# Ledger of designs, part 233: peptides against a protein of PDB entry 4CIC

Target 1, 148 residues: chain A of PDB entry 4CIC
Amino acid sequence: KVSTKGHYGVQAMFDLAQHFGEGPVSLKSIAERQGLSEPYLEQLIAVLRKAGLVKSVRGAQGGYILAREPRDIKVGDIIRVLEGPIAPVESVSQDDPEHSLKFDFSVTKSVWEKVKKSIEEVLDSITLADMLKDAEEAQMAQGYMYYI
Target 2, 147 residues: chain B of PDB entry 4CIC
Amino acid sequence: KVSTKGHYGVQAMFDLAQHFGEGPVSLKSIAERQGLSEPYLEQLIAVLRKAGLVKSVRGAQGGYILAREPRDIKVGDIIRVLEGPIAPVESVSQDDPEHSLKFDFSVTKSVWEKVKKSIEEVLDSITLADMLKDAEEAQMAQGYMYY

## One batch from the design tools (peptide; made by RFdiffusion4, then SolubleMPNN)

Design b2_p29_5_s3 (from b2_p29_5, 15 letters changed)
Fold by OpenDDE base, seed 3:
Structure b2_p29_5_s3 (fold): chain B 148 residues (1-148), chain C 147 residues (1-147), chain A 29 residues (1-29)
Amino acid sequence: as target 1 above (148 residues)
Amino acid sequence: as target 2 above (147 residues)
Amino acid sequence: SLILEGEFIEIGPEEKSGFEVVEGSVVEL
């Protein structure tokens, strides 16, 4: 599962993508639009900034911007920054030798590796630019349904 | 992530697939081969039995068998029984209105639905028969490296 | 790590595992 952290991180990054080229966006405005608490968003944006996905801008019109173009940021990049590597199975902590997955049957491991690979391929195939396009297409489709 | 429950459930079902047609397998023998606690396996097998993936056999040679042929059991079937539907995102419980995913932006939801679909497609493409074949091929490959 | 923490998104009541609880047939040998 993508954690709440990953989910809200993608939402916050998508909000920044929607405002890309318009200048810095305040955390308050992102929080309001995305239904996030501002303190929670501050924690997320700090991680994203440290990873070089966002930049902080200082000044009266200060805030945050994407550090790269929306086309150059994959959903997979955001998830890896916030959650780390995609793991399909919970790593039973190596420290409990009784619950050590001693019989990681190569076959069952291969199943989970296939799942991991499929998730990575999907998340790495979706950019913030793709999400912007999908949003525009959805808005256009809704607009056309109101004109019929 | 597949839970420990899903992981061990697939292992237990795979063990039963390896013995399919040989008669009932004791929980003790599955637990020993799969490195599981017998009490934990009892809980797993009870769920799998209720879902009709395994049958209990009574008698001196009693135990468990697959309820269907290995080709008729997908990994996805096992996971859905043990874990429920594949959910790529954690549902924030509806009960916390402050943490309510109020803005399930249709676009972000679509990303997670694509992930869900991809996981389902993978898990539904793998049967216990496919896993048996992969195990045989791996054993053959190891055997050939020793010659 | 992408923890699928065990808290399933309750996919709504309709996506409950439509696994019919088949009463476990006990086979006597």
Scores: peptide ipSAE 0.019, ipTM 0.735, DockQ to the pose 0.027; fails the geometry check
Fold by OpenDDE base, seed 2:
Structure b2_p29_5_s3 (fold): chain B 148 residues (1-148), chain C 147 residues (1-147), chain A 29 residues (1-29)
Amino acid sequence: as target 1 above (148 residues)
Amino acid sequence: as target 2 above (147 residues)
Amino acid sequence: SLILEGEFIEIGPEEKSGFEVVEGSVVEL
């Protein structure tokens, strides 16, 4: 499972991408559109802001904006910020030096490193702009099914 | 994290692959070589056996063997047996049908489905035979550093 | 299921193993 944090973080960033160029979006409006609790979203946005993916805007129309264009934010960037490095296996403590265990452990570790790399490649291949395009294509496809 | 179950399950299956053709391997010997508790390994092996990846052999030299050749067992097969379908996102309960949330949810879901597919492709591309080969290559490389 | 939690992909058992229970053949040697 992508953590609830990663999942909702991507949703919140996607919501900000949908409103990119329209000005600051309130946390309340994101929370309402994404079905998130506002306090939980505040924690997510604080992390994303600290990482420089989101900017806070002050004023009567204050809120949040993407710090970069949607094309310049990868899903992988969001996940790394929220969850840290993608690690497929818990580092079982390296501490027991003696047993022949090290070699079998190294081969299994290589499997998980291949999984890690594959996940990173996928998440780094998807931008918020790609997600916007996918959303537009899906809306158009639904719209065409109602007109036929 | 690959669950401890998935991780140790792959290790146990790899140990059985290293001994494939040598006859049945005792749970005790696997546990000793893999640094696992024997009771925990027994639970893993029970699941793997029930899924037909491992066979139990009875007798004085009883134990476990791979049910198939190492080339015919993918890491993906082991993981699916131990952990079920690879799900990159917790299925947040689909239950709320009303809100416009569905569309944004669908796009984010598609991202996670792409991640799922990529993980499945990797795990299905690696057999126990590939892992054996990687182990042999790594042993040879270490042996050459000592000369 | 393989679960990405934080820095880690947790692979946890889903309750519904979709695998048909093959009765474990006990081989006597």
Scores: peptide ipSAE 0.025, ipTM 0.745, DockQ to the pose 0.056; fails the geometry check
Fold by OpenDDE base, seed 1:
Structure b2_p29_5_s3 (fold): chain B 148 residues (1-148), chain C 147 residues (1-147), chain A 29 residues (1-29)
Amino acid sequence: as target 1 above (148 residues)
Amino acid sequence: as target 2 above (147 residues)
Amino acid sequence: SLILEGEFIEIGPEEKSGFEVVEGSVVEL
């Protein structure tokens, strides 16, 4: 599951990718463009910064930049930083010891492991550069629809 | 995430698949074998029955059976019945109208649609018959480790 | 809807995401 945190984290990282090479962007400007609360974005950016996906720039024109090129950041990298390891099933809270999933049903576990692997493969196949390209193609397609 | 509901639903359907052709099994026996509460299993079975994945048999030896052969029931079918459509992202509760995801960021949406499609493809590629085969192979492998 | 919510069960050892935590290099402009 990609939580709201993962979704907004990818959105914020994509905004930074769109401005990559233009210099630092303010959290305020990202929040305004992405429809995020600035306090929530501060929390996301703090995690992403600690993980080395973004850098803070100090000064009057300070803000945030991607720490790597958009091609070197996978969506899977962002999700792993924000959400941790991709799990296909909710942890049955260990707190009910009597309903311990005694049947380590290796078979049902294997189904969920296959789902996990497929999600990881998809998210690791998409970079921020791929997302930038998809955005450009979508804008061109919209532009062509306005000329017809 | 497959919820606990989806997980236990697949587990209960797999138990019914293991007994397919042997006649009706009681909810109590499924609950005992699968480590589920009987009341929770009753709720799951009621949904699965309404969706036509299981049938109730009446009588002294009554219980539940699969409505179709194990090969004709995908894990994806079970999950769609119990969970509804597979959503890769939590539905941001529509209740905060101000933080409407105004930017229908078609690009971020497309990422999650790719994830959704991948999950659907995996779950639709696995039948209860495939799970039965995997269980038999695992039991044989364990049997060979004991010899 | 199968909502995939954020509590990822850590399936497997914490493979430390091999992202070298590059210390937050504050670029001073």
Scores: peptide ipSAE 0.022, ipTM 0.736, DockQ to the pose 0.032; fails the geometry check
Fold by OpenDDE base, seed 4:
Structure b2_p29_5_s3 (fold): chain B 148 residues (1-148), chain C 147 residues (1-147), chain A 29 residues (1-29)
Amino acid sequence: as target 1 above (148 residues)
Amino acid sequence: as target 2 above (147 residues)
Amino acid sequence: SLILEGEFIEIGPEEKSGFEVVEGSVVEL
């Protein structure tokens, strides 16, 4: 499971992408649209801001914006910021000397490294702009279903 | 993290693959070679046996064997048996009606489905026979470094 | 299930593994 943190972080970033260029979005409005706890969203946004993925705007119409264009933010970037590096296996500490068959460890490790690489490639291939496009395409497809 | 269960399950299955055709392997010997707790390995082997990935052999030279050839056992099969289906996101229960933007949910869901598919494709592309081959290749490469 | 939790893909036991319990054949040698 992508942690609730990663999942909701991608949702919140996608909400900000949908409003990109419209000005600052309030945390309350994101929370309401995405069905998120506002206090939880505050924590997510704090991390995302610290990582430079979002900017805080101060003022009466203050809130948050994407710090970069949607095309310049990968899903993998969001996940790495919120969850850290994608690791498919716990680093069983290399230091247990009693693991006699170091070789078996290396082969099994290579399996998990292949999984890691595959996940990274997928998440790094998807931008917020790709998600926006997929959203528009799905909206068009639904619109056509009502006219038949 | 692949759970400790999935990780050690693949290790134990790989150990059985290395001894495939040599007869039954004792849990104790697998535990010693793989650095596993024997009681933990007993639980893993019980699940793997129940799923038909391993067979128990009774007798003085009893133990466990792979139920199929190493080429007929995918890493994905081992993981699904031990861990269940690969789910990249918790099924946030579809039933929270207050998720107003069902559409945003669909797009984000599609991201996780792509991740799931990618993991499944990788794990289903690797057999225990592929792991044995990778092992032999690595042993040869190490042997050449000493000469 | 394989679960991406943080830096780690947690594979946790999800409830209903729909795998039919094939009773493993015991071979007596």
Scores: peptide ipSAE 0.024, ipTM 0.741, DockQ to the pose 0.056; fails the geometry check

Design b2_p29_5_s4 (from b2_p29_5, 11 letters changed)
Fold by OpenDDE base, seed 5:
Structure b2_p29_5_s4 (fold): chain B 148 residues (1-148), chain C 147 residues (1-147), chain A 29 residues (1-29)
Amino acid sequence: as target 1 above (148 residues)
Amino acid sequence: as target 2 above (147 residues)
Amino acid sequence: SLVLEGEFVEIGEEEKKGFEVVEGSVVVL
């Protein structure tokens, strides 16, 4: 399960990518289009802004923009900002020092490290620009299906 | 985050793989070696047994064995049994029909499907036999560092 | 940590609408 935070964070960033170059987008408009609550979106945007993925624009036409071009923002960048480092296994070792998994069986850990690496490779291979392209292709395919 | 259930399930199955062919292993012995609570391990083993990944042996030397050879058990099989299907996004759509994410933006969903597929491919590429081999290689490497 | 867990439940009365991440089923990320 992708966290709701990661999921909605990617949705919000994708909405900003769709409007890239059109100027600042209000949180209200993003919330309405993406089916998100505005207060929740405020929290996500605050994190994304602090990480330098989005910029706030002040004024009558104020709102948010991507801080970088869609091609320069990976899905992995968004997820790392929202979720922190992809850690497949929390070291159970920190909270219960007596049940420090002393046998952190290096082999079992290596399985999860392989999973982590695979996820990172996938998420780092997808940009917001790739997502925009996929959306355009999907819209074209739907358009053709209505004209046939 | 790998669930504690998935993590400990793989550890318990790997312990059984290390003892494969030696006969039944007690839950107590697995718990001691893997640093698990016996009651927790009982729950895991019950699920794994019901799925046919482990067998219970009764008697004075009773315990558990792998139901298949280590090469015939993927890490993905263990995870699917313990966690269910690898679902990268719960369809939030089932429980709240009003907040059915109507814009389940097909594109955002496709990202998570790619992640899912990648995880499945990795977990289905690793067997308990591969883990045994990796453990042997690690032990040999440590042995060479002491000489 | 990529914690792929939780439903966002709107918690709180009118003055403090918070979102609690209800720990959902752990995904192996």
Scores: peptide ipSAE 0.033, ipTM 0.741, DockQ to the pose 0.042; fails the geometry check
Fold by OpenDDE base, seed 2:
Structure b2_p29_5_s4 (fold): chain B 148 residues (1-148), chain C 147 residues (1-147), chain A 29 residues (1-29)
Amino acid sequence: as target 1 above (148 residues)
Amino acid sequence: as target 2 above (147 residues)
Amino acid sequence: SLVLEGEFVEIGEEEKKGFEVVEGSVVVL
């Protein structure tokens, strides 16, 4: 399961991609379109901004923009910023040394490393531009189903 | 992160694979070798048994065996049994309909479906027999570093 | 981090700490 943070972060970044080149988008407008709470979106955008994926624009028409073109932002970049490194196994926090996964069972670890690599490859293969294209294709397909 | 359930489940199934053909393995012996608590392992084994991945053998030399050959058990089969269907997005439990991801934003969903498919392909490509082979190769490599 | 969060609910009093694995391991990416 992608965390709610990762999911909504990708969704908010995708909304900013849809409006890329139109100028700054207000958090309110993103929240309304994406069905997100504005306070939660503020937290996400703060992280994304600190990571340099979004820029804040000040003024009466202020808001947020993508810091890079949609083609230059991978889904993997968004997830790494919001959730940190993709870790296949839960590192149980160091505080309980008894329930720490003490046995670094190298063979089982290698399975999870393969899973991690596969996820990274997928997320790094998808850009916000690819998502925009997929959205356009889906919208065209829906439009054609109403005309047939 | 793989759940501790998934991780330990794969670890316990791998221990049973290492002893495949030697007869029943006690939960105590698995727990000792794998550094697991016996009560936790009992819960995992109960689920794996109910799913038909392991068999219980009764008697003085009783314990557990793999229900199929190591080559016929995928890591994906173990994970699906222990964790259910690999869901790419957290289905917020139905109980809070307000925080239910109301907008089935089809495009973001498709990203997670691609991730899901990729995870499934990896986990379904690895058998317990592949893990046994990897363990043998690793043990040989360590043995050669000591000579 | 891809966190498959299994909620380990610590079940039992001080001497009998058990963990109930709540159904629904979350593959948290």
Scores: peptide ipSAE 0.036, ipTM 0.743, DockQ to the pose 0.049; fails the geometry check
Fold by OpenDDE base, seed 3:
Structure b2_p29_5_s4 (fold): chain B 148 residues (1-148), chain C 147 residues (1-147), chain A 29 residues (1-29)
Amino acid sequence: as target 1 above (148 residues)
Amino acid sequence: as target 2 above (147 residues)
Amino acid sequence: SLVLEGEFVEIGEEEKKGFEVVEGSVVVL
């Protein structure tokens, strides 16, 4: 399961991508369009800003913009910023040394490493530009379905 | 993150695969070899048995066996039995209707569906027989490093 | 970390084996 943080973070970044080049977007407008609480979005945007994925613009038309072009932001970059590294298995080794998986069977670990790699490859293969394109194609397909 | 349940379930099933054809294995012996608590393993095995992945054998040499050959059990089968369907996003739609993702943006959902599909493809590509082979190859490689 | 922190909480009458997502963890698998 993707955390709500990762999910909403990608959603908020996608909203900023849709408005890329139009100038700063207010958090209120993102929250309204994305069905997010404004306070929750403030927390997400603070993290994304600190990571250099978004920029704050000051002024009466202030708000947020993407710090990079949509093509230069991977979904994997957003997830890593919000959630940190993709870890398929929590190494139980840190919190309970008695339940430390003494038999961290290299074979079972390798299964989870394969899963991790697969997730990373998928998330790193999708940019915000790819998501924009997919949205445009979906809108066009819906538009054509209403004209037939 | 794979749940401890999924992780230990795959580990327990792999132990049963290593002993496949040798007869029933006691839960105690699996627990000892895999570093699992016996009570936790009892719960896992109960689920795996109900799903038909393992069989209980009664008697003095009783215990558990794989219900199918190792080649006929995917890691994905074990995970689906223990954890249910791989859900990349909890559809928050059921528990908090106010925080229901009103904008389940089809595009963001499609990203998570791609992740799901990728995980499923990986887990469904690995059988217990593949894991046995990988273990044998690793043991052989370690054996050759000592010569 | 993308953390599957979910106990199987039996949520409700149907055995919907759900993971309770602990705030801030991504449950992968």
Scores: peptide ipSAE 0.023, ipTM 0.740, DockQ to the pose 0.064; fails the geometry check
Fold by OpenDDE base, seed 4:
Structure b2_p29_5_s4 (fold): chain B 148 residues (1-148), chain C 147 residues (1-147), chain A 29 residues (1-29)
Amino acid sequence: as target 1 above (148 residues)
Amino acid sequence: as target 2 above (147 residues)
Amino acid sequence: SLVLEGEFVEIGEEEKKGFEVVEGSVVVL
């Protein structure tokens, strides 16, 4: 489950990508456009900044920018920063010593490792630049429906 | 996150696959081999039975069997029965009418739909027969390390 | 639903407690 944190983190990073090259964006303006609470966005941005995905700009027109070009930021990079490593199953380190038959079912574990790898490959194949392109294509398609 | 339910459901179905053709397996024996609680396994098996993935056999040597051959049961089928549809993000149907700016961010939604599709493709590509084969190969590889 | 159970931590207003990046938090999507 992409947590609310991962989901809103991708939305906030996408908003910063849409404004890339226009200068710093205020957290308030991101929150308003993305339907996020400003306090929640502050927490997300703090994590993303510490990971070096965003930069804080100081001053009267201060705010946040992407630290890299949209093509150099994968969705997988955002998720790993906000959520940590993608894992399909908690390793139940049941430290329950009695039922710690670590039936390390190597076979069932391999199924979940295949799922993990597949998720990572998808999220690492999508950049913020790809998301920008998909948004432009969607806007053009909507524009054509109003002129017919 | 594959829930404990999905994880243990796949383990229980795999145990039934290992005994396919040997007759009915008791829930107790599955629970012991898989490190599961018997009451929890009863709940899983009830759902799997209702979905037609397992059959109950009555009698003194009663228990459960796979309802189909291991090759005809995908991991994806087990997960869909136990968990329901694979969803990478809850659609926050925030029925909060005021902040129900359903900014149906079609673009961010499309990312999660791609993840969903990828998970479904993987889980639908793995059968219980494939898992049996992988177990045999792993046992052979371990056997070669002891000689 | 394979609700990949991310805890929707509703960040309620009160717990200003910092994101402890628990190093070991395997986010089971």
Scores: peptide ipSAE 0.018, ipTM 0.745, DockQ to the pose 0.038; fails the geometry check

